# Designs tried in a protein design run: peptides against a protein of PDB entry 9IZ0. Part 74

Target 1, 345 residues: chain A of PDB entry 9IZ0
Amino acid sequence: ITCLGSNGHTYKQLVKGGNDDLRQDAVMEQVFEQVNGFLRSYRKTSQRNLSMRTYKVIPLALKTGVIEWVQDTIPLGEYLDSAHKVYHPKEWSLSTCRKLIAEKQMEDLETRLKVYDLVCRHYRPVFRHFFLESYADPVQWFTTQTNYARSTAVASVLGHVLGLGDRHGQNILIDKTSGEVIHIDLGIAFEQGKKLPVPECVPFRLTRDVVDGMGITGVEGVFRRCMEFTLETLRREEDSLLSVLEVLRYDPLFSWLISPLRRMKKQKMQLENFNQPESGNITTDASRDPKIQRNNVSGESEAERAILKVRQKLSSTLSVEASVGELIRIAQDPSYLALMFCGWS

## One batch from the design tools (peptide; made by RFdiffusion4, then SolubleMPNN)

Design b1_p12_6_s3 (from b1_p12_6, 7 letters changed)
Fold by OpenDDE base, seed 3:
Structure b1_p12_6_s3 (fold): chain B 345 residues (1-345), chain A 12 residues (1-12)
Amino acid sequence: as target 1 above (345 residues)
Amino acid sequence: STVEKLLEEAKE
């Protein structure tokens, strides 16, 4: 829809209806605004303008709301799919790569690693071309690539700490003006991505294309340093961040668990993308009565477990540098990436 | 924000 503002400007809005619970997105955007406050308060993060990019979400009902249309953006996946066809027209299609990974999903780690390596050799990174094509001025090119690395670092730390899931290329927008990333569809948080049909094993998305967009230094330089400064800020503000999350514990509208409906929707979208016939007897024991009354006790226990995991991720047991080093290592490790859904290649 | 309001209301 297009709304006329009181200022006489027209704003494009996305209306979502039916099965999308925008309350999760609205709550996570509010958590990001609080974290952006912390990032502005500390010299090391403020001097670099480190922030999580946010967008306006207005939930209207349980399954309906209005989302701000983020102008001048493109989904990362949409750009990559187009750029791979232009720069590597002789390489495998993304559908071929997806199919090969899916066909081997039930095989051992060694077989899955061989398939992942094969896919990687036939589907090379192209995301560096986004910056080379979009910015003819060298200063603008360098600035936007730096903004990309900075925003990706903030999103990676926050995504790990808050356990953001479902970080596929359609849920990550690139701002064409600033080069910054915008994370959308925030309804899988607090490690609920590990409960998907294909568990998420990496702390955040750091695929070959995500790294290729950082330029010649890759993860080494702006990205790593900005992750370190972001994590240092979050560790200093641990009590403040935990206090924000404790408020959500008492929000009856917030869900610490992935909804069975969202889980089924993701499972169907995975099956449809594979042209696999519905192998009928996935007895989703969805016979757990939808009248599982959210026993307040079960919601509180899941919230407490989620908050405990956030606290554990903010632990000072390891240095900031060691913690970031390990996160970067795991996020790029083929032994984890080969276990992911085919949409992570 | 609603979270800021809830945080203010939780401090009262």
Scores: peptide ipSAE 0.006, ipTM 0.405, DockQ to the pose 0.018
Fold by OpenDDE base, seed 5:
Structure b1_p12_6_s3 (fold): chain B 345 residues (1-345), chain A 12 residues (1-12)
Amino acid sequence: as target 1 above (345 residues)
Amino acid sequence: STVEKLLEEAKE
């Protein structure tokens, strides 16, 4: 829908009706705004304008709401699929790569590593071209690439700490004006991605294309330093962040658990979108989710476990540099990436 | 927000 604001400006808004928990998205955006307050309070983060990019979510009912349309954006996955066809027309299609990974999904780690390495040799990174194509001015190019590395660093730390899952290329938008990343569909949080049919095993998305967008320094430049400053800020504000999460423990509308039906549906929809690119009407029949009595006891115990895991991730046992170094290592490790769902690649 | 209000109430 398009709404006329009281200021005379027109705003595009997405009216979402369906099985997605817009309350979870709205709550996660409120947590991000609190974290953005912490990032603004410290010299090391404020001098770099470090923030998680947010969007407004207004839940109208349990299954309906209004989402702010993020203007001037493109999904990372949409750009990459188009750019790979242009820059590497003789390489494998994304569909072929995903099919090979899917066909070997039940095989051992050694076989999955061989398939992942083979796919990597036949599907090369292209995301550096986004900045080269979009920004002919060298100052704009450098500024937007720097903003991309900064926003990706904040999102990577915060995504790890809050255990954000389902970080596939369609759930990450790129702002065409600033180069910043916007994370959408926040319905997989607090490590619930590990409960998907194919478990998520990386702390955040740091694929070859995500690194290629950082330019010649890759992860060792702006990205690593901005991860360190973000984690330093979150460790210092641990009690404040945990207090935010404790409030959510008592919100009867917040779901700490992904339902078994939603777990299956998330990875299935990613496969169906590959087989039919043109059918924009996903009429997901409103199969009445049976009233699984949310046993309140199971939700409280999962909230407590989630808060304990956040506290553990903020532990000062390792230096900030050592912790960030290990996160960057794991997020790029082929032994973890080869285990990811084919739709996540 | 509801979270900000509850955070203010938890700081008192």
Scores: peptide ipSAE 0.006, ipTM 0.385, DockQ to the pose 0.017
Fold by OpenDDE base, seed 1:
Structure b1_p12_6_s3 (fold): chain B 345 residues (1-345), chain A 12 residues (1-12)
Amino acid sequence: as target 1 above (345 residues)
Amino acid sequence: STVEKLLEEAKE
């Protein structure tokens, strides 16, 4: 749909219909807008124009809404797949890498680390080329790469603090104009990603390609410093952020738990990416429905647990530098990345 | 936003 704004500008909008509740995305975008207020109020973050990139989500009904069409964007995963074929045409395909990781998903950590290392050798980073290809002017190149590192730092801290999950390359858009990241599909938050069939073990996405886009300094420069300033701002505004989250505790439309339908959909998408139909009758004995004891953890008890986890992540027990250092270490640790669905790129 | 409005209402 194209709408004419009161400012005389035309805006393209995407109407989504389906089984996904856009209310969760709309609520998370409102939390990001509040955090952007905190980032604008704090000198260290304001001077760097640090923000979480947002998009407008208008839920119309439980299954229908209007999303702002983010112009001039590309999914990170789409760029990486195309660029990898160009720059490394003799390396493995993304499908080969996924298959090999999938075949070993039930093996021990040592075996999974060996497979991850093998995949990494046959699928090298390419994301630096995004900036080199898109920006022939050295000033634009430097500016956009800096904007990428800054926006990734904000999104990494905020994504960790809010426990934002499902941060695969299709849920991260790159703005081709600014180089900034835009996170989409916010339906897995408050560490519900740890409840997926392949649990999320990293605090945020900091894969080899995400780092390659930061240029020659990698994480050691703009990214680390912007993470530190962002975390310092969120610690300062802890009570304000917790007050925003307490409002959501009383929103009867906000689900603190992953929807069983979303969980099943993500489970199927994970399994279907594993099952190329080689004709082997693996009788998935569907009979072990683990009685997930629906401990009817009341939505209130899960909200309280989520808020407590946010408070724990904002704890000043460690310095900002030590906390950011540990987050960067964990997010890049092969022992965690080897456990991910796609930890190599 | 709805969150901003509820935060303003909670400050009064």
Scores: peptide ipSAE 0.006, ipTM 0.410, DockQ to the pose 0.017
Fold by OpenDDE base, seed 2:
Structure b1_p12_6_s3 (fold): chain B 345 residues (1-345), chain A 12 residues (1-12)
Amino acid sequence: as target 1 above (345 residues)
Amino acid sequence: STVEKLLEEAKE
């Protein structure tokens, strides 16, 4: 849909209809705007223009809403699939890699690690080429790669703290103008990703291609330092952030639990991505919304547990540097990445 | 925002 703005400009809007509760996305975007307020108030983050990139979500009904079309973006996964075919035409296809990981999903960790290593050797990182291709001017190249590392650092800390799940390459957009990341589809939060058919074991996405986009310094440059400054800001504003989350506890529209329908849809998408190339308009006619009596008691107990986990992640027991160091280590650990659906890219 | 409204309501 194209909407006329009050400023006389036309904006493209994406109308999503289906089984996804866009209210959760809208609420998480509001949490990100509050966090962006904290990042602007603190000198170390403000001087670097650190922010979580947001997009507007207008929920219209239980399963329908209008999403801002983020112009000049590309999904990370779409770029990586295209770039891999160009730069590594003799390596394995993404479908071959996915199939091999799937065929060994029920095997032991040792076998899964061997398969992951084999896939990694036949599917090499390419995301550095995004910056080299898109920005011929050295100043623009350096600026956009810096913006990528900064925005990825903010998203990584905030994604860990809020327990954001489903951080696959189609749910991460790259802004072609700034190099910044934009996280979309925020319906899996507060560690509900651990309840997926393939449990999420990493704190955030820090795969080989995500690191390759940071350039020659990898995680040891702008990325690590910006994670440290972001975590320092969130620890300083702990009470403010927890107050925002306590407000969500009383929102009757917010769901602290992954819906059985969303879990089933994600399971189906994972199974279909093993058998068919990505082109299918999966009209899942999941027409029967069971009137799940929201046992209010279970929702409140999950909200309380979620807030307690956020508080634990903001604990000052370890230094900011030690905490960030451990998060980076875990996010890159092959023993976790080998268990993921797409941990190699 | 809903969060801003609820934060205002929680300050009263």
Scores: peptide ipSAE 0.010, ipTM 0.461, DockQ to the pose 0.018

Design b1_p12_6_s4 (from b1_p12_6, 10 letters changed)
Fold by OpenDDE base, seed 2:
Structure b1_p12_6_s4 (fold): chain B 345 residues (1-345), chain A 12 residues (1-12)
Amino acid sequence: as target 1 above (345 residues)
Amino acid sequence: SAVERLLKLAEE
């Protein structure tokens, strides 16, 4: 839809209907706005303009809402598929890679690692080309690549701390003007991604293409240092962040658990993406949710466990540098990436 | 309302 703003400007808006509870997205965006307050208050993060990019979500009903149409963006996965065809036309298609990983999904880790390595050799990273193509001016190129590494670092720390799931290439937008990342579809949080049909085992997305976009330094430079500054800020503001999350514990509209329907929908989409080339018609079959009597007792216990896990991730037991080093290591570990739906790109 | 029109558009 197109809305006329009170300022006389027209704004495109996405009306989303179906089985997705946009209230979770709206709540997570509010948490990001609070975290952005903490990042602005601390000199090391403020001096670098570190922020989680946010978008407006207005839930209208249980499964319906209006989402801000983020202008001048492209999904990371859409760019990577297109760029791979241009820069590596003799390599395997994304569909071939997906098929080989799927065919070995039930095999042992050793077999899955061999298939992952084979896919990686036949599907090379291309995301560095986004910056080289889009920014002819060297200052703009350097600035946008720096903004990408900074925004990815913030999103990686915050995504780990909040346990954000479903971080595939279609749920990560790239701003073509700034190079910043924008995370969308935030309805899988607090490690509920581990309950998906293909469990999410990495703390955040740090695939080969995500690293290739950081340029010649990869993770060793702006990215690592910005992760450290972000984690240092979140540790300082632990009580403030936990207080924000405690408010969500008492929100009857917030769901600490992935719905069985959302899990089934993600399973169906994964199976369909194995069998068909991405025809972008997400026919959201509106299967009626049975009235799941939310046993209030189970929701409260899961909220408490989620908040406890956030507290544990903010623990000062390890240095900021050691904690960030371990997160980067795990996020790049082939033994985890080989188990993922699309861990090679 | 404007909301009711948005709900209709999301059901189509």
Scores: peptide ipSAE 0.000, ipTM 0.335, DockQ to the pose 0.034
Fold by OpenDDE base, seed 5:
Structure b1_p12_6_s4 (fold): chain B 345 residues (1-345), chain A 12 residues (1-12)
Amino acid sequence: as target 1 above (345 residues)
Amino acid sequence: SAVERLLKLAEE
């Protein structure tokens, strides 16, 4: 829909109806705004304008809401699929790569690693070209690449701490003006990604293309330092962050658990979107989800467990540098990446 | 150059 604002400007908005609980997204966006308050209050993060990019979500009913249309954006996955066809037309298609990974999904780690390494040799990174194509001025190019590395660092730390899942290329938008990342579809949080049919094993998305966008220094430049300053700020504000999450424990509208039906649908929809060319409205008929009585007792125990895991991730047992170093290592490790869902690659 | 100043600011 397009709304006329009281200021005379027109605003495009997405009306989402269906099976997705937009209250999860709205709550996560409120947590991000509180974290952005902490990042603005601390000198090291404020001087670098570190923030999680947010968007407005207004839940209207249990399954209906209005989402802000993030203008001047492109999904990371949409850009990458198009750019690989242009820059590497002799390499394998994304569909071929995903098919090979999917065919080996039930095999041992050694077989999955061999297939992942084979795919990596036949599908090279291209995301550096986004900045080279979009920004002819060297100062704009450098500024937008720096903003990309900074925003990716904040999103990586915060995504790890809050246990954000489903971080595939369609759920990460790139702002074409600033180079910043915007994370969307926040319905998998607090490590519920580990409960998917193919479990998520990495702390955040740090694929070869995500690193290629950081330029010549890769992860060892602006990205690592901005992760360190972000984690330092979150450790300092631990009690404030935990207090925000404790309010959500008592919110009867918040769901700490992904439903079994939603777990299956998320990875199935990812597979279906890869097998169909641009054709029409899959009106998957909203078959009546049976009223699974939410045993309130199970929700409270999962909230407590989620808050405990957030506290553990903010632990000062390791230095900030050691903690960030280990997160970067795990997020890039082929032994974890080869275990990911074929639609995540 | 402006680029060299930006590179120095990215090293700090």
Scores: peptide ipSAE 0.008, ipTM 0.307, DockQ to the pose 0.013
Fold by OpenDDE base, seed 4:
Structure b1_p12_6_s4 (fold): chain B 345 residues (1-345), chain A 12 residues (1-12)
Amino acid sequence: as target 1 above (345 residues)
Amino acid sequence: SAVERLLKLAEE
């Protein structure tokens, strides 16, 4: 929809209807705004204008809401698929890569690593081209690439700390004007991504293309330093952040658990992304209702575990530099990326 | 499988 604001400006808005509870997105956006407050208060982060990019979410009902249409954005995955076809037209298609990874999903780590390496050799990074093609002015190029690295660093720390899942390339928008990342579809948080059919095993998305967008320094320099400053800020504001999360513990509308319906929807989307519609009537008799043993884990005990995990991630047991170093290492580790649904790009 | 053929082709 397009709404006319009281200021005379027209705003595009996405009306999301369906089975997705936008309240979870709205709550995560509120947490990000609080964190943005902390980032503005701390000298090392404020001097760099570090922030998590937010968007307005207005939940209207259990399954409907209005989301701000983030103008001048493109999904990372959409750009990468398009750019890869342009810059590497002789390499494998994204669908081929996905198929190969899927076919070996149940195999051992060694086999999955071999397939991941093979996919990586036939699907090279291209995301540096986003900045090179979008910005003819060197100053604008450098500024936007720097903003990308900064924004990605903030999002990576927050994504790790809050345990944001489902960080695939369609859930990460790139702002074409600023180069900043905008994370969308925030309904998988507090490590509930580990409960997906393909468990998420990386702390945040730091795939080869995500790194390629950082330019010649990769993860070194701007990205690493901005992660360090962000984590340092969050550690200083631990009690404030935990207090915000404790308010959510008592919100009866907030779900600390991925809904069975959302899990099934994500499972279908994962499977459908592997099945190009060959017009064959594979009546997959989905009649095997896996008895989801509703372990009556009280929502309270899941909230408590989630908050405890946030606290553990903010622990000062390791230096900020050591913690960030380990996070970057794990996020780039082929042994983890080979286990991902799309770890190669 | 097609994957096993591709893996073999990548080992050659």
Scores: peptide ipSAE 0.005, ipTM 0.440, DockQ to the pose 0.035
Fold by OpenDDE base, seed 1:
Structure b1_p12_6_s4 (fold): chain B 345 residues (1-345), chain A 12 residues (1-12)
Amino acid sequence: as target 1 above (345 residues)
Amino acid sequence: SAVERLLKLAEE
C-alpha cells in the first residue's frame, strides 16, 4: 500500500497478512530502538554512529500488520546468488550446494565438514563486489564498506545477546545507499533457533561472504572494534536492557517460545527444498500427532530463562576483547558452519 | 520485489 503522510509525502508500506505474528517483530524493533538509545549515550559508540537499523512494524491483528517498506534495499542472499552467477559462472549453483549439504545432514561431523569444504571450494565469496559495483567514488566506497562493517558488528552483538535466530541471507537486507545491514523477520529470538529442525549453532551470521563484504581487513579492524564498543555499551547498560526485557515478560502479546506452527513451516520449507514434486499421494494420516508432553513450563519460566541467558551473555567474567574474540571464532568455525542450512555463503 | 519475496518467505 501507499500512504500519504501528514507531511504530504507518500510512503510505501507492506501489508503482511496470513499466518505470521508481527507482534514479535514489533517488540524486537522496540528493543533495538532502546539499545540505539544506549549506543547514542556512550561516547565510543556515538562517535561512530553505531546503531541497529530498524524498520517500523505496526501489528494490526494476531496475523496481520503493516511493515515499513525499506526503500533501496536488497536481501543479502539475493545479491549473493546473482553476483556469484556473474563472477563465478563455472562454479556450482546455490541449488547444487544446498542439495549436497542437505543429503549429508544426518551424517557425522567429519563427513559434513568434508562436504562443507567441498562446497566452499566450488562456491567462492563475492560480496566485496557489492561495494565495488555500487560505489565508483573511492570515498563513497570506503564510507559504505565502513558502514556495512559497523552495522554488521552491532547486529552481531545484539543478535548474540538477544539470541536472534533464522539469520539466513533472505532475512538480512543491505541498504544500497548507506551499505548498512537491516535484519528482518525477528520472530525467532532468545535462542529459539536451537529448537529448529536444523539447530542454529553460531552466535550470529559471519559466513565467508559476510566477511568478504568487510574488505581487505575482514573481521580485523572496524568490525572487531565496533563489536567491542557495542558489547562494552551493552554491559554498561545491562540493568537498563534487562528492565526493557522484563517489561516484555508481562506483555501478553509476546511469545517467548517459537510457535508449533512456525516450527512446522520451517520444517516444511526445509523438506520442500528437497522434494521435487513427485506426485506421490502420501496421505500422511495427520491423526497421530504425538502427544508432545506439554511440559507446562509456564511462559513465565521461559521468559525467566531467556532473561537469565541475556544476563549471562553480558557477564564481565571475560574482557570485552576476549568475549568478542571468542564470538568471532565460533561464528567462523567450520565445525559449526558445516551444521548450518547455509553456512558457506 | 525484495519485499514481495520477504512476504513470500514470511508466508511460507
Scores: peptide ipSAE 0.000, ipTM 0.306, DockQ to the pose 0.084

